# Peptides against a protein of PDB entry 6MBK: the designs that were tried, part 53

Target 1, 240 residues: chain A of PDB entry 6MBK
Amino acid sequence: GFEMVNFKEEGFGLRATRDIKAEELFLWVPRKLLMTVESAKNSVLGPLYSQDRILQAMGNIALAFHLLCERASPNSFWQPYIQTLPSEYDTPLYFEEDEVRYLQSTQAIHDVFSQYKNTARQYAYFYKVIQTHPHANKLPLKDSFTYEDYRWAVSSVMTRQNQIPTEDGSRVTLALIPLWDMCNHTNGLITTGYNLEDDRCECVALQDFRAGEQIYIFYGTRSNAEFVIHSGFFFDNNSH

## One batch from the design tools (peptide; aimed at target 1 I61 I177)

Design b2_p21_8 (made by RFdiffusion4)
Pose (drawn by RFdiffusion4):
Structure b2_p21_8 (pose): chain A 240 residues (1-240), chain P 21 residues (1-21)
Amino acid sequence: as target 1 above (240 residues)
Amino acid sequence: SLIPVMRVLFEIDTDELESLM
């Protein structure tokens, strides 16, 4: 019912190949396909996850390393997902100095500075950990772990991650949701939820989509400062 | 009922991050 299309404004997204009515369940993704903190723990990253306090406390950082480890694993279950991810992003981590300079004197620039410093500190810290700690000598990253790798990974996570209930429903965790995460944003209401019975992520149409029209979802009630810093885009006419 | 899938902000507390190193 949909195809991938490279749109000028939003980059790649989903386009309807048939008419999709509002409130139609048109997209579902089972848990098995998701990359989660739990799948990160049970992966080749597990030995390091058990020893490193930062990875235990920061599921978003755990997901970034999970993404990098699987990217460096030729036989990864998630290779189809990783090979379709973008190679670059418009998060401020990618901005030129003069592009950030336009933000001087604004409320938003402090968070740009924090993002930069946090990412650089994390890269340097984990570079040292991977090169020297025995619990990381079997990681795919020991051979090569560049700043560009880390920038790409944290950018992939921050622009795409989601909170889902645990398989039991009693806790929440962070996850990457393949296929569904290719939907771009428009104004509206959240129409994506997690179905604990079928154990899958389900998305109903936000509005009517005719064949040939782009399929959009509502990402959340975020400000444009949050969209730019964490999602890498500015949304015109953001009602929130 | 469905549980909303929520996108989250990628925010790192610098003091907490440094204390864990």

Design b2_p21_8_s1 (made by RFdiffusion4, then SolubleMPNN; from b2_p21_8, 11 letters changed)
Fold by OpenDDE base, seed 3:
Structure b2_p21_8_s1 (fold): chain B 240 residues (1-240), chain A 21 residues (1-21)
Amino acid sequence: as target 1 above (240 residues)
Amino acid sequence: SLIPVRHVLGVVDEEEFDALQ
């Protein structure tokens, strides 16, 4: 077992409530609990998705809109998950003028400016779609779609989206994985896989954890530059 | 056999967005 805990230095994470052995399956999340492109298509967003080429082609934007629609829905199944998400992020879209000035001496500045430009363009496009498209009238965000909402949703997806197989295993899709994405990152090996037979994400322990210890997982190899651009921070233990 | 689950970096593809407009 595990529990969600606020750690002093790392913020929210998972703590072991019992001893967990290396390679033990300690956490699994069935497909029905995931926020996916497929769940977006099956939601109130589905009619708009079926008529918008950008939503159809860009699964990350589909997830961002799915997250916004579910956040605006008091009876959403994902409300308990959404309430655990940060209200703000340290991603480049939230950088202050002084942080941007610091990056002007680095190669990362071009990617930061690209993120600002492209996020603003996407927002302007979808603002018009939400105001004018007939299928947008049923969206719970119809009268409350701000740039701050879009920035938050994009940043949430950027920091948390994962590739998983479709139900038939023929293609890949994008998913947010509740509970699993509460684990903080460490260096190591990928210990999360998708089990198509049981239709679930499965996470095995990277190492032995004792009762009371924080559980860490490895999300993948990233450069410090990639952490700044995609997560807004430098990872000190990131071996280049 | 488990299919590896991997975090996907990046949400902003300028080229894809421009090609769809």
Scores: peptide ipSAE 0.428, ipTM 0.888, DockQ to the pose 0.801
OpenDDE base, seeds 1, 2, 4, 5: peptide ipSAE 0.399, 0.402, 0.392, 0.414; ipTM 0.874, 0.882, 0.877, 0.886; seed 1 fails the geometry check

Design b2_p21_8_s2 (made by RFdiffusion4, then SolubleMPNN; from b2_p21_8, 9 letters changed)
Fold by OpenDDE base, seed 4:
Structure b2_p21_8_s2 (fold): chain B 240 residues (1-240), chain A 21 residues (1-21)
Amino acid sequence: as target 1 above (240 residues)
Amino acid sequence: MLIPVRHVLGVVDEEELDSLM
């Protein structure tokens, strides 16, 4: 029903290969295909995760490290997904001086600086951890953990992390959702849900799409400032 | 019943980070 396409200006997205009706279930992703905090715990990162308070407390950081470990692993199941991720982002961590100057006149500037500071602090902390912690010795990133790597991973997670239920539905966890997150964003309603019975993410069409049209989804309500800070772009059709 | 799947804003809680470091 859809295919991956590299769209001009928008990058990779999904294109309908047939007519898709509004509310039609056109895309689903089983839990086993997701990159989650749980999959991080079950990976080569698991031993370190079990010993590091920050990884345990901050699921987004756990996902960032999971992403880095899998990227550094040639045989990773997620290599096809990781290869679809941008090599760089339009997020604040990638802003040039002129872009930061532009934001100085906005309310977002303090959040940008906070993001820089916090990301730098995290990197410094984990650089030390990776260099000194016994359980870090087997990580594929042991000898290659740069700020650029961390910036990329954090930005990848920041732009793509989703809240989903745990397998038993008792709690929430964080996940990257391959294939689904290739849909570019539009204004609308949330059309993605998690089906616990089938243990999968399910996405229904926001509107009718004709064959050959790009499929868009709505990720959630955000202010323009939040889009800049967390996604690196202004959404013109944002109602906020 | 479907549980809504939503993007989570990647806000780093500085206070949380300070408490953990």
Scores: peptide ipSAE 0.337, ipTM 0.854, DockQ to the pose 0.890
OpenDDE base, seeds 1, 2, 3, 5: peptide ipSAE 0.350, 0.324, 0.347, 0.333; ipTM 0.853, 0.850, 0.852, 0.851; seeds 1, 3, 5 fail the geometry check

Design b2_p21_8_s3 (made by RFdiffusion4, then SolubleMPNN; from b2_p21_8, 9 letters changed)
Fold by OpenDDE base, seed 4:
Structure b2_p21_8_s3 (fold): chain B 240 residues (1-240), chain A 21 residues (1-21)
Amino acid sequence: as target 1 above (240 residues)
Amino acid sequence: MLIPVRHVLGVVDEEELLSLM
């Protein structure tokens, strides 16, 4: 019902290969295909995760490290997904001086600085951890953990992390959702849900899409400032 | 029943981070 396409200016997205009706279930992704905090715990990162308080407390950081470990692993199941991710982002961590100057007149500037500071602190902390912690010795990133790597991973997670239920539905966890997250954003309603019975993410069409049209989804309500901070773009049709 | 799947804002709690370091 859809295919991956590299759209001009928008990058990779999904295009309908047939007519899709509004509310039609056109895309689903089983839990086993997701990159989650749980999959991080079950990976080569698991031993370190079990010993590091920050990884345990901050699922987004756990996902960032999981992403880095899998990227550095040629045989990773997620290599096809990782290869679809941008090599760079429009997030604040990638802003040039002129872009930061532009934001100085906005309310977002303090959040930008906070993001820089926090990310730098995290990197410094984990650089030390990776260099010194026994359980870090076998990580594929042991000898290659740069700020650029971390910036990329954090930005990838920041732009793509989703809240989903745990397998038993008792709690929430964080996940990257391959294929689904290739849909570019539009204004609308949340049309993605998690089906615990089938243990999968399910996405229904926000509207009718004709064959050949790009499929868009709504990620959630955000202010323009939040889009800049967390997604690196202004959404012109944002109602906020 | 479907549980809504939503993007989570990548806000780092500085206080939390500092408390863990």
Scores: peptide ipSAE 0.314, ipTM 0.831, DockQ to the pose 0.912
OpenDDE base, seeds 1, 2, 3, 5: peptide ipSAE 0.316, 0.300, 0.312, 0.303; ipTM 0.828, 0.823, 0.821, 0.830; seeds 1, 5 fail the geometry check

Design b2_p21_8_s4 (made by RFdiffusion4, then SolubleMPNN; from b2_p21_8, 9 letters changed)
Fold by OpenDDE base, seed 3:
Structure b2_p21_8_s4 (fold): chain B 240 residues (1-240), chain A 21 residues (1-21)
Amino acid sequence: as target 1 above (240 residues)
Amino acid sequence: SLIPVRHVLGIVNEEELEALM
């Protein structure tokens, strides 16, 4: 019902290959295809996760390391997904000096500095862990873990992480949702939910889409400042 | 009944990080 296309203004997105009606279930992604904190625990990262307090407490960092480990694994199930991710981002961690100078006159500067400081501290901590911890020896990134790697993984997770229920529905966990996260954003209502009975993410169409039209979804209400800080861009149709 | 799937903004929780490091 859809295909990946490079649009001139929006970049990569999904295009309808047939007519899709409003509220039609056009896209679903089973749990087994998601990159989650649980899949991180069940991966080569699992032994280290079980012994590191930060990985256990901060699911977003666990996802970042999971993404790095899978990227470094040629036979990873998620290679096709990882290859669709940007190599670089427009997030604050990638800002040049002139962009930072521009933000010095704004309230966003404090958040930018916080991101820089915290990301650098996390990298320094985990660099030492990877070099010294016994359970890090089996990680595919053992011999190559750069700040650029970490910056990329953090930015990937920052821009794409979602809250979903655990398998039993008792708690909330974090997930990257392949294919679904290829949709570009528009204003509207949340049209993605998790079906615990079928154990899958389900996305229904926000509106009617004709064959050949780009499919948009709503990821949530964001201010322009939040888009800059967390996604690295201004949304033109953002009324906030 | 579907549970809403929501994007989580940001990766940095300064308070949590300071408590752990």
Scores: peptide ipSAE 0.389, ipTM 0.846, DockQ to the pose 0.762
OpenDDE base, seeds 1, 2, 4, 5: peptide ipSAE 0.377, 0.377, 0.378, 0.371; ipTM 0.846, 0.846, 0.847, 0.845; seed 5 fails the geometry check

## One batch from the design tools (peptide; aimed at target 1 P165 W180 G193)

Design b2_p22_3 (made by RFdiffusion4)
Pose (drawn by RFdiffusion4):
Structure b2_p22_3 (pose): chain A 240 residues (1-240), chain P 22 residues (1-22)
Amino acid sequence: as target 1 above (240 residues)
Amino acid sequence: EESLEEYFEEKKLVPVLRHYSH
């Protein structure tokens, strides 16, 4: 019912190949396909996750290393997902100095500075941990772990990650949801939820989509400062 | 909006939310 298309404005997205009515359940993704903090713990990253206090406290950082470890694993279950991810992003981590300079004197620039400093600190910290700590000597990253790798990983996580209930429903965790996460954003209401009975992520159409029209979802009630800093885009006519 | 809320209640769906870490 859909195909991948490279749109000028949003980059790659999903386009309808048939008419899709509003409120139609048109997209579902089972839990097995998701990359989660739990899958990161049970992966080759597990030995380091158990020893490193930062990875235990910061599931988003855990997902970034999970993404990097699997990217460096030729036989990873998630290789189809990793190979279709973007190679670059428009998060401020990628901005030139003069591009950030336009934000001087604004409310938003402080968070740009924090993002930069946090990412650089994290890279330097984990570079040292990977190169010296025994619990990381079997990681794929020991051979090569560049700043570009880390910038890409945290950018992938921050622009795509989601909260989902745990398999039991009592807790929440962070996850990457393949296929569904290729939907771009438009104004509207959240129409994506997690179905605990079928144990899958389900998405109903936000609005009618005719064949040939791009399929959009509503990401959330975020400001343009949050969209630029954490999602890497500015949304014209953001009603929120 | 009311129909969507009702649909979520009937199906007992948990909204999937984008998460941002600062």

Design b2_p22_3_s2 (made by RFdiffusion4, then SolubleMPNN; from b2_p22_3, 12 letters changed)
Fold by OpenDDE base, seed 3:
Structure b2_p22_3_s2 (fold): chain B 240 residues (1-240), chain A 22 residues (1-22)
Amino acid sequence: as target 1 above (240 residues)
Amino acid sequence: SERLEQLFKERKWVPVRHAISR
């Protein structure tokens, strides 16, 4: 019912191949296809995760390392998804000096500096961990862990992570949702939910889409500052 | 909308949205 297309202005997105009615379930992604904190724990990263307090406390960092480990694994199940991700981002972690100076006129500057410093400190910490921890020897990134790698992974997770329930529904966890996250954002209502009975993410159409039209979804309320800090862009149709 | 709310109940959904890291 849809296909990946490179649109002239928006870049990659999803296009309807048939008429889709409003509220029609047109897209679903089973848990087994998601990159989650749990899949990170069950991967080659698991032994290190079980012994590092920061990985355990910060699911976004766990996802970042999960992404790096899978990217470095030629036979990873998620290789097709990872190859669709940008090689670089327009987030503040990639800002040039002039771009940072421009932000000094905004309230976002303090958050930008904080994000930069925190990311650098995290990298320094984990560089030491990767070099010295016994369980790090099993990681495919053991001999290739640069700041650029970490910056990319953190930015990928920052721009794409979602909250979903755990399998038993007792807690929340973080997930990257392949295919679904190819939809571009528009103003509207949340039309994606996790179905615990079928154990999958389900997306219904925000509106009618005719064959050939781009499919948009609403990812949640964000301020322009949040878009800059966490997505690297200003959204024109943003109410904030 | 009211219809979306009903859909969420019928499918027993937990809403999925982008999460902002601290």
Scores: peptide ipSAE 0.507, ipTM 0.910, DockQ to the pose 0.894
OpenDDE base, seeds 1, 2, 4, 5: peptide ipSAE 0.498, 0.501, 0.483, 0.492; ipTM 0.908, 0.908, 0.903, 0.908

Design b2_p22_3_s3 (made by RFdiffusion4, then SolubleMPNN; from b2_p22_3, 14 letters changed)
Fold by OpenDDE base, seed 1:
Structure b2_p22_3_s3 (fold): chain B 240 residues (1-240), chain A 22 residues (1-22)
Amino acid sequence: as target 1 above (240 residues)
Amino acid sequence: SAALEQLFKERKWVPVKHAITY
């Protein structure tokens, strides 16, 4: 009922191939297709994860390293998904000097500086870990872990990570949701839920979409500053 | 909306939302 399309102004998104009615379940993604903290633990990263307190405490960083390991693995199941990800982002970690200067007049500047500092510290820490930890030897990024790699992975996760329940529903975890995260953002209500019985993410249409129309979803209420920081864009019609 | 809330209940959904990490 949909296809990936490169739109003129918005880049890649999803386009309806048939008429989709409001509240129609048009997209679902089983857990096995998600990149999660659990899939990270079960990957080549698992041994290192089991011994590094930061990876264990910060699921977003675990996802970032999972993403890097899978990107570096030619036979990774997630290669088709990874290839759809931007090579660069419009997030603060990629800002040029003029963009940072612009933000100095805004309340977002503190968060930008925090991101710079935290990301740099994390990179320095994990660079050392990858170079010295025995369980890092089998990682495909062992001899090729650059700040640019880490910046990309962190930005990918920052812009795309979602909260979903664990398989037993007892806790929440973090996930990248392939295909679903190709939808561009619009104002509205959350129309995505996790169905524990079927163990999948389910998305229903926010509105009617005709065949040929771009499918939009609502990723949550945010300020414009939060959109810039965490999604890499300003939303002109944002009510906040 | 009431309709969307009903849908969530019918499908026994746990809402999926973007996670902001600072």
Scores: peptide ipSAE 0.454, ipTM 0.891, DockQ to the pose 0.930
OpenDDE base, seeds 2, 3, 4, 5: peptide ipSAE 0.444, 0.452, 0.434, 0.440; ipTM 0.887, 0.888, 0.883, 0.887

Design b2_p22_4 (made by RFdiffusion4)
Pose (drawn by RFdiffusion4):
Structure b2_p22_4 (pose): chain A 240 residues (1-240), chain P 22 residues (1-22)
Amino acid sequence: as target 1 above (240 residues)
Amino acid sequence: SFLPRQLLTPDQWKELREKIAE
């Protein structure tokens, strides 16, 4: 019912190949396909996850290393997902100095600075940990772990991650949801939810989509400062 | 802190599905 298309404005997204009515359940993704904090713990990253206090406290950083470890694993279950991810992003981590200079004197620039400093600190910290701590000597990253790798990983996580209930429903965790996460954003209401009975992520159409029209979802009631800093885009006519 | 995309909770999702089925 859909195909992948490279749109000028939003980059790659999903386009309808048939008419899709509003409120139609047109997209579902089972839990097995998701990359989660739990799958990160049970992966080759597990030995380091158990020893490093930062990875235990910051599931978003755990997901970034999970993404990098699987990217560096030729036989990873998630290779189909990793190989279709973007190679670059428009998060401020990628901006030139003069591009960030336009933000001087604004409310938003402080968070740009924090994002930069946090990412650089994290890279330097984990570079040292990976090169010296025994619990990381079997990681794929020991051979090569560049700043570009880390920038890409945290940008992949921040622009795509989601909260979902745990498999039991009592807690929440962070996850990457393949296929569904290729939908771009438009104004509207959240129409994506987690179905605990079928144990899958389900998305109903936000609005009618004719064949040939791009399929959009509503990401959330975020400001443009949040879209730029964490999602890497500015949304014209953001009603929120 | 990173900001995740927002989704419906299970309760909210159940309520939406029941409403659609009406």

Design b2_p22_4_s1 (made by RFdiffusion4, then SolubleMPNN; from b2_p22_4, 10 letters changed)
Fold by OpenDDE base, seed 4:
Structure b2_p22_4_s1 (fold): chain B 240 residues (1-240), chain A 22 residues (1-22)
Amino acid sequence: as target 1 above (240 residues)
Amino acid sequence: GGIPRELLSPEEWKALRERIAQ
């Protein structure tokens, strides 16, 4: 009912191949296809994860390293997904001097600087870990781990991570949701959730979409600060 | 998109799906 399309200005998105009715379940992604903290633990990263307190404590960083490991793995199941990710982002980690200077006049500047400092510190830490930790020898990124790699992975996760339930529904975990996260944003209501009975992420159509139309979802309501931090956007208001 | 996407809670989602199915 849909196909992946590279739109000129929006990047990758989903296009309807048939008419889709509002509230129709048109897209679902089983847990096995998600990149999760659990899949990170069960990957080549698992041994290092089990020994590194930061990976264990910060699921987003675990996902970032999971993403890097899978990107560096030619036979990774997630290669098709990874190929759809932007090569760079409009997030603060990619801001130029003028953009940072502009933000100095806003309330978001402290968060931007914090993100810069934290990311740099994390990179320095993990660079050392990758160079010295025995379990890092198995990582495909062992001999190629640059700040640019880390910045990209962190930004990818920051802009795409989702909270989903664990398999038993008792807790929440973090996930990247392939295919679904290609949907670009429009104003509306949240139309995505997790079906625990079928163990899959599900999305129903926000509105009617005709064949050939791009399928949009509503990402949710956020503050300007959140937009700046996560997408580099700054709006006059927080309307969606 | 460059912004995180929010999901409904499993409970909210179940309720929504049930409503849609009726």
Scores: peptide ipSAE 0.573, ipTM 0.932, DockQ to the pose 0.574
OpenDDE base, seeds 1, 2, 3, 5: peptide ipSAE 0.569, 0.568, 0.562, 0.565; ipTM 0.930, 0.931, 0.929, 0.930

Design b2_p22_4_s2 (made by RFdiffusion4, then SolubleMPNN; from b2_p22_4, 8 letters changed)
Fold by OpenDDE base, seed 4:
Structure b2_p22_4_s2 (fold): chain B 240 residues (1-240), chain A 22 residues (1-22)
Amino acid sequence: as target 1 above (240 residues)
Amino acid sequence: SGIPRELLSPEEWKELRERIAK
């Protein structure tokens, strides 16, 4: 009942191909289609993940590397999804000098600098890991791992990561949700959740959408600036 | 978009779906 469309100002989004009624389940994404910490562990990244404490401790970084590995894999199942991701982001890691100067007058500057510093340190760390760790030899990014790559992946995850339950519902894990995360934002109520019985992410329509209209969702109460500054780096207590 | 996308908890989602089904 929907299709991917590149909208003029908003970039990629979803457009209804038929009339969709409010509260109608119009979109669902089974777990097997998600990019998760578990799928990272089950990918070519798995052996390295099992040996690197940072990847284990920080699920968002695991997802970032999962994203990079899959991007570098021509036959990756997630290639169609990855190709829809922005090439650049409005995150602090992409701020220009003027933007940083402006922030110097705000309390956010320390968080921005922290992100820069942490991201740079992480890159340096993983650059060494990729070059020296035995389990990194089979990674498709072995000979192509730049700061720009890492910045992109971290920003992609930072802006799109979601908390979902594990398959048994006992814990929380991190996921990128293809197709669904293409929905652009509008004001309203959260209309997305995870159905454990069917093991899928589900989205019901926030409102009526007529055929040809863009389908919007409510992202939540957090602003872009608030989230990107404060949610970029965290340790996942559920990661092992 | 650079804005995070929030989900309801599984419990909240179950409640919502049950409400919708009525």
Scores: peptide ipSAE 0.578, ipTM 0.935, DockQ to the pose 0.454
OpenDDE base, seeds 1, 2, 3, 5: peptide ipSAE 0.566, 0.568, 0.570, 0.570; ipTM 0.932, 0.931, 0.933, 0.933

Design b2_p22_4_s3 (made by RFdiffusion4, then SolubleMPNN; from b2_p22_4, 12 letters changed)
Fold by OpenDDE base, seed 4:
Structure b2_p22_4_s3 (fold): chain B 240 residues (1-240), chain A 22 residues (1-22)
Amino acid sequence: as target 1 above (240 residues)
Amino acid sequence: GGIPRELLSPEEWAALKARIAE
């Protein structure tokens, strides 16, 4: 009922191939297709994960490394998904001097600087880990781990990570949700959730979408400051 | 999109789907 399309200005998105009615369950993604902290643990990253406290403590970083490892793996199941990700982002990690100057007058500047500083520190830390840790030798990124790589991965995760339940529903974990996260944003209500019974992420249509129309979802209520931090721009329709 | 996305909790989701089914 939908197809991936590269929209001008918006990048990749989903386009309806048929009429989709409001509240119709049009999209679902089984857990096995998700990139999760658990899948990271079960990947080539697993041995390192098991011995690195930061990876264990920070699921977003685990996902970032998972993403990098899979990107560096030509036979990765997630290659089709990874190829849909932007090569660059408008997030603060990519800000130029003029953009930073603009933010100096905003309350977000402290968080932006903190984010950059933290990311740089993380990179320095993990660069050393990758160079010295025995379990890092098996990582496909062993010989190719630049700041640009890390910045990209962190930004990818930062902009796309989701909280989902664990398989038993007892806890929450972090995930990237392929296909679904291709939906671009519009104002509305959250129409996505996790079906534990069927163990899948599900999305119902926010509104009627006609064949040929782009399918949008509502990402959630956030402040403009959060939009700047996570996406590098103010969202005009953030009137919630 | 370049912004984190939110999901309803499993319980909220179940409730929503139940309402939709009515």
Scores: peptide ipSAE 0.568, ipTM 0.928, DockQ to the pose 0.559
OpenDDE base, seeds 1, 2, 3, 5: peptide ipSAE 0.555, 0.565, 0.559, 0.560; ipTM 0.917, 0.927, 0.925, 0.927

Design b2_p22_4_s4 (made by RFdiffusion4, then SolubleMPNN; from b2_p22_4, 12 letters changed)
Fold by OpenDDE base, seed 4:
Structure b2_p22_4_s4 (fold): chain B 240 residues (1-240), chain A 22 residues (1-22)
Amino acid sequence: as target 1 above (240 residues)
Amino acid sequence: GGIPRELLSPEEWAALRARIAA
């Protein structure tokens, strides 16, 4: 077993409640518990999704709006998950002037500016959509859609989106994987995948974890530029 | 964590699970 813990420096993570052996299947998340593009389409967002080309074309934005809609819904199944998400991020969308200045010496600066401009443009676009589109009237965010909301949702998706197979395994879709994505990062090998037979995301332990220890996973190999773009980090090592 | 988490492909995952089970 494991439990959710708010670690002071790392934020929320998972802590083992018993000894977990390496390669033990300790965590699985059925598809029905995932926030996916499909679940977005099947939610209150569905009608708008069906009418908006950007939502249809950009699954990450669809997930962002899915998050916002569910966050604004008191009875949302995903409320417990959403409440565990950071209120703010260290992503470029949250950069202060000093952080931007630091990045001016790197090639990442162009991507940062592009990301900011794109996000701002997207917000402006969707603000208008939410104000004018008939299907937006049913959205719980109708009267509460600020740039801060959008920035948060986009950043949440940017930092947590995963590619998983569709139910039939013929295509890939985007998903947020509750509970599992609370695992913080350590160096190692990827120990997560999707079991299509059981239709669930599965994670096996990277190493032995004793009761009381934080459970870490390896997020994968990323370039420093990718870390800057996704998390605001610029370090030579990825051991955070 | 502040970056996306990569998953193995379904095929790679199946292979890994099979190895673990052996």
Scores: peptide ipSAE 0.578, ipTM 0.933, DockQ to the pose 0.584
OpenDDE base, seeds 1, 2, 3, 5: peptide ipSAE 0.571, 0.575, 0.569, 0.571; ipTM 0.932, 0.932, 0.930, 0.933; seeds 1, 5 fail the geometry check

